# Peptides against a protein of PDB entry 4CIC: the designs that were tried, part 14

Target 1, 148 residues: chain A of PDB entry 4CIC
Amino acid sequence: KVSTKGHYGVQAMFDLAQHFGEGPVSLKSIAERQGLSEPYLEQLIAVLRKAGLVKSVRGAQGGYILAREPRDIKVGDIIRVLEGPIAPVESVSQDDPEHSLKFDFSVTKSVWEKVKKSIEEVLDSITLADMLKDAEEAQMAQGYMYYI
Target 2, 147 residues: chain B of PDB entry 4CIC
Amino acid sequence: KVSTKGHYGVQAMFDLAQHFGEGPVSLKSIAERQGLSEPYLEQLIAVLRKAGLVKSVRGAQGGYILAREPRDIKVGDIIRVLEGPIAPVESVSQDDPEHSLKFDFSVTKSVWEKVKKSIEEVLDSITLADMLKDAEEAQMAQGYMYY

## One batch from the design tools (peptide; aimed at target 2 K1 S3 E83)

Design b1_p11_8 (made by RFdiffusion4; failed a check: the pose's geometry)
Pose (drawn by RFdiffusion4):
Parts: C-alpha cells; structure tokens; sequence
Structure b1_p11_8 (pose): chain A 133 residues (1-84, 100-148), chain B 132 residues (1-84, 100-147), chain P 11 residues (1-11)
C-alpha cells in the first residue's frame, strides 16, 4: 500500500516537473490537474519548500517551481523528505524485510523526475499506426 | 512499514521450518519462542492451514508442522496467502509504484524458508576467533 | 511523516 503522502508528494512534484520550462504555476492549478485536495497540497508543498525541492516566486504568473532540475531530483529524495532487560537476538525474518527495504530504495533512487518526464512523453503520445511495432 | 500479519506470519512459518525435522510443535511453544500472542497466532495458523502451508497432526506430542518442505515455500507464497464516468489517463506516478511492487515481489520470491534456515545457521553461529 | 509504504496489505 502506498501512503497518501507518497502518492500526492510524487504527483505534485511531477506536475511541477511537467511545467518546469514554462515557469511557475499556482497550487490551485496543480490540485486541479492532479485531483488533489488543496489544503493537503498546501501542507505538502510547505515541507517540500523547506527541503529545498520547490520554491515560491512572486510574479504575475507567480506560484511554485521546482528548486532543482528534474534530472537532479530522485523519487527517493522526495520520499526521504516526506518521511520522518536488553539483549541481542538476530532475527532472520527482520533481515528479509531489510532486503525488501533495500530493493525499494534502489528502485526509487534509480528514477528521477527527468526519467518520469521521458516516460510520460513516450507512453501518452500519439502516432501514425504503422509505427507501432 | 511491515504489517503485523506479514511479520508474524513469516516468524511463525520460520519457527516451523526450524522444527521441521524434529516434528510437530504446539502453537503455545511457537508463541513463546517468537514472542507472539497466542490468539493472534491461532487465527494466523488457521489461514495457513487452509492454504496447505501447515498441517495439524493428532499424535500425542502432536501439534503443527509445515505441510511442504522449506525449500518449496517462498516467503512470497506466505505473503500472498495472507493478503486479500470512466476514462483512461495513464499515470506515470503509478507506474513508479508498479516498479516498486515488482521489486518487492522479486525479493520475496527469491527467498525460501530453506534459505532462511541456512542464513540462520550462518549468522547465529559460534567458532574459534581465528576463523573470522 | 509515517512510512510511505506499508506491506503486507490487509486481508
């Protein structure tokens, strides 16, 4: 199960990545395109801003923009920002879960927002039918 | 975060794997060795039994034993047993989570209870210091 | 601030 925070954090950062070249966008516009609740987004952006992943701009087309290029933002970075008598007895079971954790970390660190932008172009495109191999 | 069910399901199955050659063990003994609540374990075992992963034995010193050899039980098998207008718009974000799911499935399908038994031996051993 | 992922899903 993916947490609401993780899903919405990545969705919002990806929406900003899709508008990076064009410039700042309002939070309302992000919420509208992504189907997110504006109050929740406001809180999410506040953390991402403190983390240096997004920045606010005061322009007419003020609003929010990525603070780092998409190629320099791993999905794992976003997730890391949003997340927060004695005796030793080794647990092999816990070691299995450590391996699961490591594999997840590897996947999320292997994908950047730029990679997601490239995938978005390829997957949702249109073309003449002869070119589908 | 790992669910209570996944953690206790794997712990209980691994305890049975550690006792597979010796024979049946009581549920109370599993709960004691693994620090588990007996009521929760009983409910857990009932599902595992229905799925053919464990079997009850009448015996006298009877109890429960794995229904398949440890080498034939993947950790992923255990997890899978315990788990249970319109328009299309592709979500690249969801595709990321699908990749995460795939990698977890791959890790859990690559580890059997036999692998865990081997790891348990190697990690919790004692030997002359010169061999480290 | 919780974990992004929770695994083994509910029954």
Amino acid sequence: KVSTKGHYGVQAMFDLAQHFGEGPVSLKSIAERQGLSEPYLEQLIAVLRKAGLVKSVRGAQGGYILAREPRDIKVGDIIRVLEGSLKFDFSVTKSVWEKVKKSIEEVLDSITLADMLKDAEEAQMAQGYMYYI
Amino acid sequence: KVSTKGHYGVQAMFDLAQHFGEGPVSLKSIAERQGLSEPYLEQLIAVLRKAGLVKSVRGAQGGYILAREPRDIKVGDIIRVLEGSLKFDFSVTKSVWEKVKKSIEEVLDSITLADMLKDAEEAQMAQGYMYY
Amino acid sequence: SDAVLTIVADS

Design b1_p11_8_s1 (made by RFdiffusion4, then SolubleMPNN; from b1_p11_8, 9 letters changed; failed a check: the pose's geometry)
Amino acid sequence: GGSILFLTEDP

Design b1_p11_8_s2 (made by RFdiffusion4, then SolubleMPNN; from b1_p11_8, 9 letters changed; failed a check: the pose's geometry)
Amino acid sequence: GGSILELTEDP

Design b1_p11_8_s3 (made by RFdiffusion4, then SolubleMPNN; from b1_p11_8, 9 letters changed; failed a check: the pose's geometry)
Amino acid sequence: GGSILFLTEDA

Design b1_p11_8_s4 (made by RFdiffusion4, then SolubleMPNN; from b1_p11_8, 9 letters changed; failed a check: the pose's geometry)
Amino acid sequence: GGSILFLTDDP

## One batch from the design tools (peptide; aimed at target 1 V2, target 2 K1 E83)

Design b1_p12_1 (made by RFdiffusion4)
Pose (drawn by RFdiffusion4):
Order: sequence, then structure tokens, then C-alpha cells
Structure b1_p12_1 (pose): chain A 133 residues (1-84, 100-148), chain B 132 residues (1-84, 100-147), chain P 12 residues (1-12)
Amino acid sequence: KVSTKGHYGVQAMFDLAQHFGEGPVSLKSIAERQGLSEPYLEQLIAVLRKAGLVKSVRGAQGGYILAREPRDIKVGDIIRVLEGSLKFDFSVTKSVWEKVKKSIEEVLDSITLADMLKDAEEAQMAQGYMYYI
Amino acid sequence: KVSTKGHYGVQAMFDLAQHFGEGPVSLKSIAERQGLSEPYLEQLIAVLRKAGLVKSVRGAQGGYILAREPRDIKVGDIIRVLEGSLKFDFSVTKSVWEKVKKSIEEVLDSITLADMLKDAEEAQMAQGYMYY
Amino acid sequence: SSEAAITIAAES
């Protein structure tokens, strides 16, 4: 199960990545395109801003823009920002979960917002039918 | 975050794997060794039994034992047993989560209870200091 | 918040 925070955090950062070249966009526009609740997005952006992942601009087309290029933002970085009598007895079971955790970390660190932009172009494109191989 | 069910399901199955050659053990003994609540364990075992992963033996010093050898039970098998207008718009974000799901499935399918038994022996051993 | 992005062993 993916948390609401993780899903919406990545969705919002990806929407900003899709508008990075064009410039700042409003939070309302992000919520509209992504189907997110604006109050929740406002809170989410506040953390991502404090983390240096997004920045606010005061222009007419003010609003929000990525604070780092998409190629320099791993999906794992976003997730890391959003997340927060004695004896020793080794648990092999816990070691299995550590391996699951490591594999997840590896996958999320292997994907950047730029990679997602490239995938978005390839997957949702259109072309003449002869070119589908 | 790992669910209580996944953690306790794997812990209980591994305890049975540690006692597979010796024979059946009581549910109370599993709960004691693993620090589990007996009511929760009983409910858990009932599902594992229905799935053919564990079996009950009448015996006298009867109890429960694995229904398949440890080498034939993947950790992923245990997890899978315990788990249960319109338009299209591709979500690249969801595709990321699909990749995460695939990698977890791969890790859990690559580890059997036999692998865990081997790891348990190697990690919790004692030996002359010169051999470290 | 200490919420994890991923929870595994999904509940039915």
C-alpha cells in the first residue's frame, strides 16, 4: 500500500517537472490536473519548499517551480523528505524486511523526475500505426 | 512499515521451520518463543492451515508442523496467502509504484524458509575467535 | 510525521 503522502508528493513534484521549462504554476492548477485536494497540497508543498525541492516566485505568472532540475531529483529524495531488561537476539525475519527495504530504496533512487518525464513522453504519445513494432 | 500480519505470519512459519525435523509443536510454544499473542496466532494459523502451509497432527505430543518442506515455501508464498464516467489516463507515478511492487515480489520470492534456516545458523553461531 | 510511504503485507 502506498501512502497518500507518497502518492500525492510524487504526483505534485512530477506535475512541476512537466512545467519546469515553461515556468511557475499555481497550486490550484496542480490540484486541478492531478485531482488533489488543495488544502492537502498546500501542506505538502510547504514541506517540499522547506526541503529546498520547490520554490515560490512572486511573478504575474507567479506560483511554484522545482528548485532543482528534474535530473537532480530522485523519487527517493522526495520520499525521504516527506518521511519522519535489554538483550540482543538476532531476528532472521527482520533481516528479510531489511532486504525488502533495501530493494525499495534502490528502485526509488534509480528513478529521477527526468526519467519520469522521458517515460511520460514515450507512453502517452501518438504515432502512425506502422511504427508500432 | 511491515504489517503485524506479515511480521507474525513469517515469524510463526519460521519457528515451525526451526522445528520441522523434530516434529509437531504446540501453538503456545510458538507464541512463547516468538513473543506473540496466542489469540492472534491461532487466527493466523487457521488461514495458513487452510492454505496447506501448515498441518495439525493429533499425536500426544502433537501440535502443528509445516505441511511442505522449508525449501518449498517462499516468503512470498506466505505473504500471498495472508493478503486479500470512465477514461484511461496513464500515470507515470503509478508506474513507479508498480516497479517498487515488482522489486518487493522479487526479493520475497527469492528467499525460502530453508534459506532463512541457513542464515539463522550462520548469523547466530559461536566459534573460536581466530576464525572471524 | 513518521508515516511510511509504503506499508507492506497489505490488509484485505

Design b1_p12_1_s1 (made by RFdiffusion4, then SolubleMPNN; from b1_p12_1, 6 letters changed)
Fold by OpenDDE base, seed 5:
Structure b1_p12_1_s1 (fold): chain B 148 residues (1-148), chain C 147 residues (1-147), chain A 12 residues (1-12)
Amino acid sequence: as target 1 above (148 residues)
Amino acid sequence: as target 2 above (147 residues)
Amino acid sequence: SSESALTLVEEP
């Protein structure tokens, strides 16, 4: 599973993408729309800001904006910032390297590396712009269902 | 990450695959080869046995065998038995359905569903027989490096 | 019993 941190981080970044070009969005408004606690969102935004995915805007209408266009932010970028490298297995602490049959570990490791690569490819293929497009298409489809 | 349970479950099943056709393997011998605690392995094997991936053989040379040929056991089958359904996100308890903008949740969910599908495709594409083949190829490659 | 769901990313 993507951790709760990764999930809510993508959700918060998607909220900022939906408001991209409209100016700064308050943490309170993001928290309310996305069903997040404001303190939790502050922690996420602090990490995302440090990584240069989000900018803080000062002033009476201050808040946060995407630091890049939605097309230039991959879901994989958000996940790597919040979670670190995509690891398909918990790093079994290599604490006892001596007795583990080095060979069996290599084959099992290769399975998890294939999983990792596949996850990375998917997450790096999806941008916030792709998510915006999918949202628009779904809204249009819902709108047409109400008129038929 | 695959949980420690999933990881060690695949490792234990791979050990049984390496001994497939040689007869029953003791839990002790699997635990020793795979660096697992015997009590932990007993729990894993109990789940795998209940799912019909492993069989218990009784007798003085009793132990465990794969219930199916290595080619008929996918890594995905092992993971689903031990971990349940591959979930790319923790099920955010849908406890507060009312205030969540249903729509934003749908798009974010679709991202995780794509990730889920990708993981499932990979894990379902790898059998214990594929892992055995990869092990043999790697042993041959190491053997050639010593000459 | 926290069902050990396949976590894609290490919780720090």
Scores: peptide ipSAE 0.056, ipTM 0.820, DockQ to the pose 0.177; fails the geometry check
OpenDDE base, seeds 1, 2, 3, 4: peptide ipSAE 0.030, 0.032, 0.031, 0.032; ipTM 0.799, 0.804, 0.802, 0.804; seeds 1, 2, 3, 4 fail the geometry check

Design b1_p12_1_s2 (made by RFdiffusion4, then SolubleMPNN; from b1_p12_1, 7 letters changed)
Fold by OpenDDE base, seed 1:
Structure b1_p12_1_s2 (fold): chain B 148 residues (1-148), chain C 147 residues (1-147), chain A 12 residues (1-12)
Amino acid sequence: as target 1 above (148 residues)
Amino acid sequence: as target 2 above (147 residues)
Amino acid sequence: SSESALTLVEDP
């Protein structure tokens, strides 16, 4: 599972992508549009800012912007920043040295590595620009259904 | 993450696949070979048995066998039995109705659906027979490196 | 502890 943190992080970054080029967006406005709590969003934005995916703009119209164009931000970049490396299996905690018979069954590990690679390929194939396009297509499709 | 349950479940099923056709394997022997606790393995095997992936054989040489051939058991089947549907996102617990503004942003949902589909495709493309073949190839490759 | 956040399965 993508954690709630990863999920809401992608949602918040997508909101910033929708407003890209319009200037800085307040955390309040993102929180309201995305149904997120401001305190939670502040934590997410702090991490995303530190990672260089978001910029803070200061001033009377201060807020946040994407640090890069939507096409230059992959969903995989957002997830890696918020959640770290994609790991399809819980790392058995190193803590019990005795029963760590690391039967690192190369074969079972290979299954999880294939899953990891597949997830990475998907998430790295989707940009915020792709998500914007998908949203526009969905809105157009809804608009056409209301005119029929 | 595949839970520890899913991980060890695949490992236990793979052990049973390695012994397929040799007769019933004791839980003790699986636990010893796979580095699993017997009590934990008993829980896993109980679920796998109920799902029809494993059969219990009774008698003096009693134990467990795969209920189907290794080629007829996908890794995805094992994971679904042990863990349920593959969900790439934690379902926000339904419990807080007020802040469940299910802004089911169709677009963000679509991202996770793509991830789900990709995981399912991978796990459903790998059988226990494929894992057996990979193990044999790895053993042969190790054997050739020692010569 | 690198809590890898992508869990494939819901914790029960």
Scores: peptide ipSAE 0.066, ipTM 0.813, DockQ to the pose 0.575; fails the geometry check
OpenDDE base, seeds 2, 3, 4, 5: peptide ipSAE 0.058, 0.065, 0.040, 0.049; ipTM 0.819, 0.816, 0.813, 0.819; seeds 2, 3, 4, 5 fail the geometry check

Design b1_p12_1_s3 (made by RFdiffusion4, then SolubleMPNN; from b1_p12_1, 7 letters changed)
Fold by OpenDDE base, seed 1:
Structure b1_p12_1_s3 (fold): chain B 148 residues (1-148), chain C 147 residues (1-147), chain A 12 residues (1-12)
Amino acid sequence: as target 1 above (148 residues)
Amino acid sequence: as target 2 above (147 residues)
Amino acid sequence: SSESILTLVEEP
């Protein structure tokens, strides 16, 4: 599961990608379009900004922009920034030291590492530009369905 | 994240795979080898048995066996039985209906569907037999490092 | 605690 944080972070970044080149977008505008609370979005944007994926523009027409072109931002980059390293297994919390014989069964670990690698490869293969293209294709497909 | 349940379920099933053909293995023995609590393992085994991945053998030498050959049990089968369908996104709990405008942004959904598919493909490509082979190869590699 | 990001299973 991508956390809600990762999910909404990708949505917010995608919204900024849709407006890339149009100038700064207000957090309010993003929140309204993406169905997010503005305070929650502020937290996400703060993290994304600190990571250098988003820039703030100051002024009367201030807001946020992507710090890079949509093609230069991978979904994996967004997820790593918001959630940290992609981990397919919950780290068993260290709470019970006696029964936490982490029999780190090397073989089961290898399964989860394969899953991790696969997730990383997928998320690193998808850019915000790819998402923009997919959205355009979907909109065109809907447009054609309304004309039939 | 594979849940702790899925993780331990795969460990328990792998333990049974290692003993496949040797006869029934006691839950106690599995629990000891895998570092699991016996009560927790009982719950896992009950689910796995109900799903037809494990069989119970009754008697003085009773215990559990794989219901199928290790090659016929995918890691994905174990995970689906224990955890349900592989979901790459946490379902936002329905708790706040007003802000849960699931703007199911079709494009973001497609990203997660791609992730889901990738996870499923990986987990369905790995059998307990593959895990046994990997364990044997790892043991051989360790044996060669000691010489 | 590296909270692992991805839970593979839909919580019911």
Scores: peptide ipSAE 0.041, ipTM 0.805, DockQ to the pose 0.559; fails the geometry check
OpenDDE base, seeds 2, 3, 4, 5: peptide ipSAE 0.033, 0.030, 0.034, 0.032; ipTM 0.813, 0.802, 0.811, 0.809; seeds 2, 3, 4, 5 fail the geometry check

Design b1_p12_1_s4 (made by RFdiffusion4, then SolubleMPNN; from b1_p12_1, 7 letters changed)
Fold by OpenDDE base, seed 2:
Structure b1_p12_1_s4 (fold): chain B 148 residues (1-148), chain C 147 residues (1-147), chain A 12 residues (1-12)
Amino acid sequence: as target 1 above (148 residues)
Amino acid sequence: as target 2 above (147 residues)
Amino acid sequence: SSESALELVEEP
C-alpha cells in the first residue's frame, strides 16, 4: 500500500502539474481543491521542495510551482522522496530483537525483491504528463456522454 | 510492503512445501526452523487451515501438511488468505471522517490500480513449487562452489 | 527520521 503521505503527495504534485505554466499556486488553493488540510500540505510541500521537485515563488502572487516539466517527474520520484526506497517487505522493525532473526531465507527474499522491482517499474513508467493526458481523456469521455 | 504476517505465512507454507510427501510436520519443528514463536505460528496456521491451504493430522505423529501440491499454491493465494485483497493504497482509516473525503480522483486511483495489478501478477506467477526449485538451484550452486 | 518505507499492507 502507498501510504497516505505518498497518496496525498501524488495528488498535490498532480494539482501543480494541472497548473503548470499558469504561474505560482498557493498552498490554500491546492488544499481546497485536493481536500487536504493546509498544515498537512505544508509539510508535504516542504519535503518535495527540499528534494527539488517543487519551487517556492515569493511575493503577493507567490506560491509553488513544479521545479521540472510534468514529463520529467515520475510517480516513482515522488514516492521515493516522500516514503523513501520502495521496500517490498516491512523491515521487521528493529524494535523486537528476539524476532529480529532475519531468517533472510534467500528464496522468500527473492520473491519480495521481484515484487519491489515490479512496483518500481510501474511507478517509474508513469509521469505527471501521463496523468495529465489520462485526465484530459477522461474529461473528453464525460463531455461526450453528456452530449449524447 | 508485505506485512510481517504475510512474510511469515509464506515462510511457514514454504517449510511445509519442503516436507511435502514426508508426512505431518509439527508446529514446533516449523517454528524452530523458521525462527518463529510457536503461538504466533499457531495463529497463522489456523487462518491457513480455515482457508483450505493446510490440513491438520491428528495423533502422536500428528501435525500439519499442505492441503494441495506445491504447484497448486501460489504466493498470491497465501497473501490473499492472510492479508486479504492486495490494496494498492492504504485505505485511509475510516477513523478520521473529516479527511475521509476520498477525493477519488479517478487519475490517482488508476495509478494505484496499475500498481495493484502488477503486484497481483507477480505473486500469482510464483508457486511453492517454483520456490522449491529456486532453493534446490541455490543449494546446487553452493555445492559446486565448495568443490 | 522515521523511514516511512512503503507499507504494502496496512496492518489492521
Scores: peptide ipSAE 0.031, ipTM 0.806, DockQ to the pose 0.505
OpenDDE base, seeds 1, 3, 4, 5: peptide ipSAE 0.032, 0.031, 0.032, 0.047; ipTM 0.802, 0.802, 0.804, 0.810; seeds 1, 3, 4, 5 fail the geometry check

Design b1_p12_2 (made by RFdiffusion4)
Pose (drawn by RFdiffusion4):
Structure b1_p12_2 (pose): chain A 133 residues (1-84, 100-148), chain B 132 residues (1-84, 100-147), chain P 12 residues (1-12)
Amino acid sequence: KVSTKGHYGVQAMFDLAQHFGEGPVSLKSIAERQGLSEPYLEQLIAVLRKAGLVKSVRGAQGGYILAREPRDIKVGDIIRVLEGSLKFDFSVTKSVWEKVKKSIEEVLDSITLADMLKDAEEAQMAQGYMYYI
Amino acid sequence: KVSTKGHYGVQAMFDLAQHFGEGPVSLKSIAERQGLSEPYLEQLIAVLRKAGLVKSVRGAQGGYILAREPRDIKVGDIIRVLEGSLKFDFSVTKSVWEKVKKSIEEVLDSITLADMLKDAEEAQMAQGYMYY
Amino acid sequence: FTGPVLTIPPET
């Protein structure tokens, strides 16, 4: 199960990545395109801004823009920002879960917002039918 | 975050794997060694039994034992047993989560109870200090 | 036992 915060955090950061070259966009516009609740997005952006992942701009087309290029933002970075009598007895079971955790970390660190932009272009494109191989 | 059911399901199955050669053990003994609640364990075992992963034995010093050898039970098998207008718009974000799901499935399918038994022996051993 | 085993990212 993916948490609401992880899903919406990545969605919102990806929407900003899709508008990075064009410039700032409003939070309302992000919520509209992504189907997110504005109040929840406002809170999410506030954390991402404190983390230096997004920045606000005061222009007419003010609003929000990525604070780092998409190629320099791993999906794992976004997730890391959003997340927060004695004896020793080794648990092999816990070691299995550590391996699961490591694999997840590896996948999320292997994908940047730039990679997602490239995938978005390839997957949702259109072309003449002869070119589908 | 790992669910209580995944953690306790794997713990209980591994305890049975540690006692597979010796024979059946009581549910009370599993709960005691693993620090589990007996009521929760009983419910858990019932599902595992229906799935053919564990079997009850009448015996006298009867109890429960694995229904398959440890080498034939993947951790992923245990997890899979315990788990249960319109338009199209591709979500690249969802594709990321699919990749995460695939990697987890791969890790859990690559580890059997036999692998866990081997790891348990190697990690919880004692030996002369010169061999470290 | 109908829910997922893992929650990612963990909830706060």

Design b1_p12_2_s1 (made by RFdiffusion4, then SolubleMPNN; from b1_p12_2, 5 letters changed)
Fold by OpenDDE base, seed 5:
Structure b1_p12_2_s1 (fold): chain B 148 residues (1-148), chain C 147 residues (1-147), chain A 12 residues (1-12)
Amino acid sequence: as target 1 above (148 residues)
Amino acid sequence: as target 2 above (147 residues)
Amino acid sequence: FKGSILTIPAEE
C-alpha cells in the first residue's frame, strides 16, 4: 500500500502540475483543492522541496512551484522521495537471520523483489504530464456526456 | 509493503508446498523451519484453512496439508486470503468525498489502480509450484558452487 | 490496524 504520505504527496504534486506555468501556488490553495490539512501539506512540501521536486517562491505572490516540468517528474520519483525505496514487504526486521532457513528466505525474497520491480516500473512509467493528460481527457469525456 | 501477515503466510504455505505429498506437517515443524512463532502461525493457518487453502488432518500424524496442489495456489490467492483485496493505497477513508475535487481524485485513483493491477498480475503469475522450482534451481546452483 | 499489503515503506 502506498502510504497516506505517498498518496497525498502525489496529489499535491499533481495540483502543482495543474498550475505549472501559472506561477507560485499557495499551500492553502493546494490544501483546499486536495482536501489536505495545511500542516500536513507543509511537511510533505518540505520533504519534496529538499529533494528538489518543488521550489519555494518568496514574496506577496509567493508559494510553491514544481522544480521541473511535469514530464520530468515521475510518480516513482515522488514516492521514492516521500517513502524511500519502494519496498514490497515491510522490513521484517531481519533481526534473527540465524534461525530462518536461508534458502526459503531467498525464494520468498525473490517473490517480493518481483513485486517491487513491477511497482517501480509502473510508477516510473507515469509522469505528472501523463496525469495531466489523463485529467484533460477525462474532463473532455465529461463534457461530451452533457451534450448527448 | 506486503504485511508481515502476508509475508509469513506465503512462507508457511511454501513450507507446506515443500512437504506436499509427504503427509501432514505439524505447525511446530513449520514454525521452526520458517522462524515463526507457533501461536502466530496458528492464527495464519486458521485463516488459510477457512479459505480452503489448507486442510487439517487429525490423528497421531496429524497436522496441515495444502488443500490444493502447489500449481493451483497462486501467491496472489494467499495474499488475498490473508490481507483481502490488494489495495495499492491504504484506504484513505474516503470519508469526506465532498471536498476533494472529484476529478483530481479520479486521476490519482487511476494511478493506484494501475499499481494494483501490476501487483495482482505479478502475484497471480507466481504459484507455489513456481516457488518450489525456484528453490530447487537455487539449491542446485549452490551445490555447483562447492565443486 | 488491518495491515495493507502494499504499504510503501515509510522511511525510518
Scores: peptide ipSAE 0.043, ipTM 0.800, DockQ to the pose 0.519; fails the geometry check
OpenDDE base, seeds 1, 2, 3, 4: peptide ipSAE 0.042, 0.041, 0.038, 0.038; ipTM 0.788, 0.795, 0.793, 0.794; seeds 1, 2, 3, 4 fail the geometry check

Design b1_p12_2_s2 (made by RFdiffusion4, then SolubleMPNN; from b1_p12_2, 6 letters changed)
Fold by OpenDDE base, seed 5:
Formats: sequence, C-alpha cells, structure tokens
Structure b1_p12_2_s2 (fold): chain B 148 residues (1-148), chain C 147 residues (1-147), chain A 12 residues (1-12)
Amino acid sequence: as target 1 above (148 residues)
Amino acid sequence: as target 2 above (147 residues)
Amino acid sequence: FSGSILTIPADE
C-alpha cells in the first residue's frame, strides 16, 4: 500500500494543481477540501517544499503553490519525495548475509525488482496534469448525466 | 513494500517448488534454508495450507508439499492469500464520506487503481515455475563464471 | 497492520 503519507501527499499536491495559476492556497483550505488534519498537512508540505515541489508565498494572501507546472510533476516524483525510493519489499535487513542461500535471495529479489519497476513506470506515467484532465472529463461526464 | 509476510511466504513457497516431486519437506529444513524462524514459518504455512496452496503430508517423512504444480501457482496467488487483495493505498477508512470532495477522491483513487492493476499484472505473470527457471539460469551462469 | 504488498512501511 502507498503509505498514508504518500496518499495524502498526492491528494494535497492535486489540490494545489487544481488551483494552479489562481495564486497561493492556504494550508487550512487544502486541509478542509482534502479532509486532512492541518498539522499533518503542514508536515507533508514541509517535505514537499524542501524537495522543491511546492513553494511558500508570503503575505496576507500567502500560502502554497506548486513550484512547477502540473505537467512537470509526476505522481512518482511526489511518492519518491515523501516515501523515498519505491521499494516493493521492505529491505529485509540484510543483517544475516552469511547463512541465507545467496541464490534463492537473488531470484526472489528479481521478482520484487520487477514489481518495483512496474510501479515506477505507472507512477512516472501519471502527472498532475493528467489527473486534472481526468477530473475535468469526469466532471463533464457527470454533468451530462444530469441533463439526460 | 511487500510485507515481510508476503516476502517470506514467497520464499517458503519457492523452497517447496525447488523440492517439488522429491516428497514432503519439513518446516525445519525450509526454515534453515530460507533463514526463517520455524514458528513464523508455521504461521505462514498454516495460512497457505488453508488456502490450498500447500498440503501437509503425515508420517515419519512428513512435512509439506505444494498442493499444485509450480506452473499453476502465481506469485500473485501467494500474495493474495497472505496479504489479501493487493491494495495500493491503505483503505483510508471511508469513515467520513460526507465532507471529502467525492470527486477529488475519485481521481486519486484512479491513480491507485492503476498502480494496483500494474502490480497484479506483474505478480500474476510470474509463477513458481518461472522462478525455478530463473534460478536454474542463474546457477548455470555462475557455473560458467568459475570456468 | 495488515501487510498489503504496497504497504510502504510507515517509518516508525
């Protein structure tokens, strides 16, 4: 499972993408719209800001904006920032390297590497712009269902 | 990350695949070869047995065998048995359905569904027989490096 | 914590 941190991080970044070009968004407003606690969101935003995905804007209308255009932010970028490298398996602490049949570990490792690669490819294929487009298409589809 | 349970479950099932056709394997021998605690392996095997992936054989040479041929057991089958459905995101308890903008939740959910599908496709594309083949190929490659 | 495949370990 994507951690709660990764999930809510993508959600918060998507909220910022929806408001891209409208100016800074307050953490409070993001928290309210996305159903996040403000303190938790502050922690997420701090990490995202440090990674250069989000910028803080100062002033009375201060808040946060995407540091890049939605098309230039992949879901994979957000996940890597929040969770680190996509690891399909918990690194079983290689603490006891000596007795494990090195060979069996190599084959099982290759399975997890294939899983990792697949996850990375998917997450790197989806941008915040793609998510915005999907949202717009879904809104249009819902709008048409009300008129029929 | 695949849970420790999923990881060790695949490892234990792979050990049983390597011994497929040789008769029952003791939990002790699997635990020793795979670097697993015997009590932990007992718990894994109990779940795998209940799911019909492993059979218990009784007798002096008793132990466990694969319930199916290695080609008929996908890595995805093992993971689903041990961990349940591959969920890309922790089910955020939909406890507060009312205030979350239903729409934003739908788009983010679609991302995770794509991830889920991709993982399932990979795990369902790999059988224990494929893993055996990969192990044999790797052993042959290592053997050629020593000459 | 039910270990689904994608459980990115929450760092303790």
Scores: peptide ipSAE 0.045, ipTM 0.796, DockQ to the pose 0.466; fails the geometry check
OpenDDE base, seeds 1, 2, 3, 4: peptide ipSAE 0.043, 0.043, 0.042, 0.042; ipTM 0.786, 0.792, 0.791, 0.791; seeds 1, 2, 3, 4 fail the geometry check

Design b1_p12_2_s3 (made by RFdiffusion4, then SolubleMPNN; from b1_p12_2, 7 letters changed)
Fold by OpenDDE base, seed 3:
Structure b1_p12_2_s3 (fold): chain B 148 residues (1-148), chain C 147 residues (1-147), chain A 12 residues (1-12)
Amino acid sequence: as target 1 above (148 residues)
Amino acid sequence: as target 2 above (147 residues)
Amino acid sequence: FDEDILTIPADL
């Protein structure tokens, strides 16, 4: 499962992409639109800012903007910043050193590496610009359903 | 992450595939070869047995066998039995009903559905027979590095 | 906190 952190991080970045070029967006307005707690969003935005995916703007109309164009931010970039490297298997190695996965059976590892690669390829194939386009197409399709 | 349950379940099923046709394998021998606790393996095997992926054999040479040929068991079948449906996103809906993901934004959901589909396609493309073949090829390659 | 892209819930 993409963590709640990755999921909400992609939602927050997508909200910033929808407002790209309109100026800075307040954390409050993002939180309200995305159904997030403002304190939780503040933590996510701090990480995304440190990674250089978002910029803070100061002043009365202060807030956040994307640091790059939506086409230059992949979903995979957001996930790697928030969650770290995409791991297909929980590394059992951290909690119980005695039950360390001694047998990295190369064959079972190769299955999970194939899963990892597949996830990375999907997430790196989707930009915030692709998501904006998909949203516009969905809104147009809904608009047509209300006129029929 | 495939849970520890899914990971160890695939390892245990692969061990049974390596011994397919040789008769029943004891839980103790699987646990020793795969580095698993016997009680943990007993829980996994109980689920896999209930799903009809493994059979229990009774007697002095009792144990477990695959219920189907290795070619008829996908990695995806094992994962679905142990972990349920492959979910790309943690459903935040269970713990805090007030912070329920109200905005199932169709666009963000579509990203996770693409990830889900990709994982399902990979796991459904790999059988225990494919894993056996990959193991044989790896052993042959190691044998050639020692000569 | 290596938050897991495939955290399948334990209760399924």
Scores: peptide ipSAE 0.037, ipTM 0.780, DockQ to the pose 0.159; fails the geometry check
OpenDDE base, seeds 1, 2, 4, 5: peptide ipSAE 0.029, 0.030, 0.031, 0.032; ipTM 0.777, 0.782, 0.785, 0.786; seeds 1, 2, 4, 5 fail the geometry check

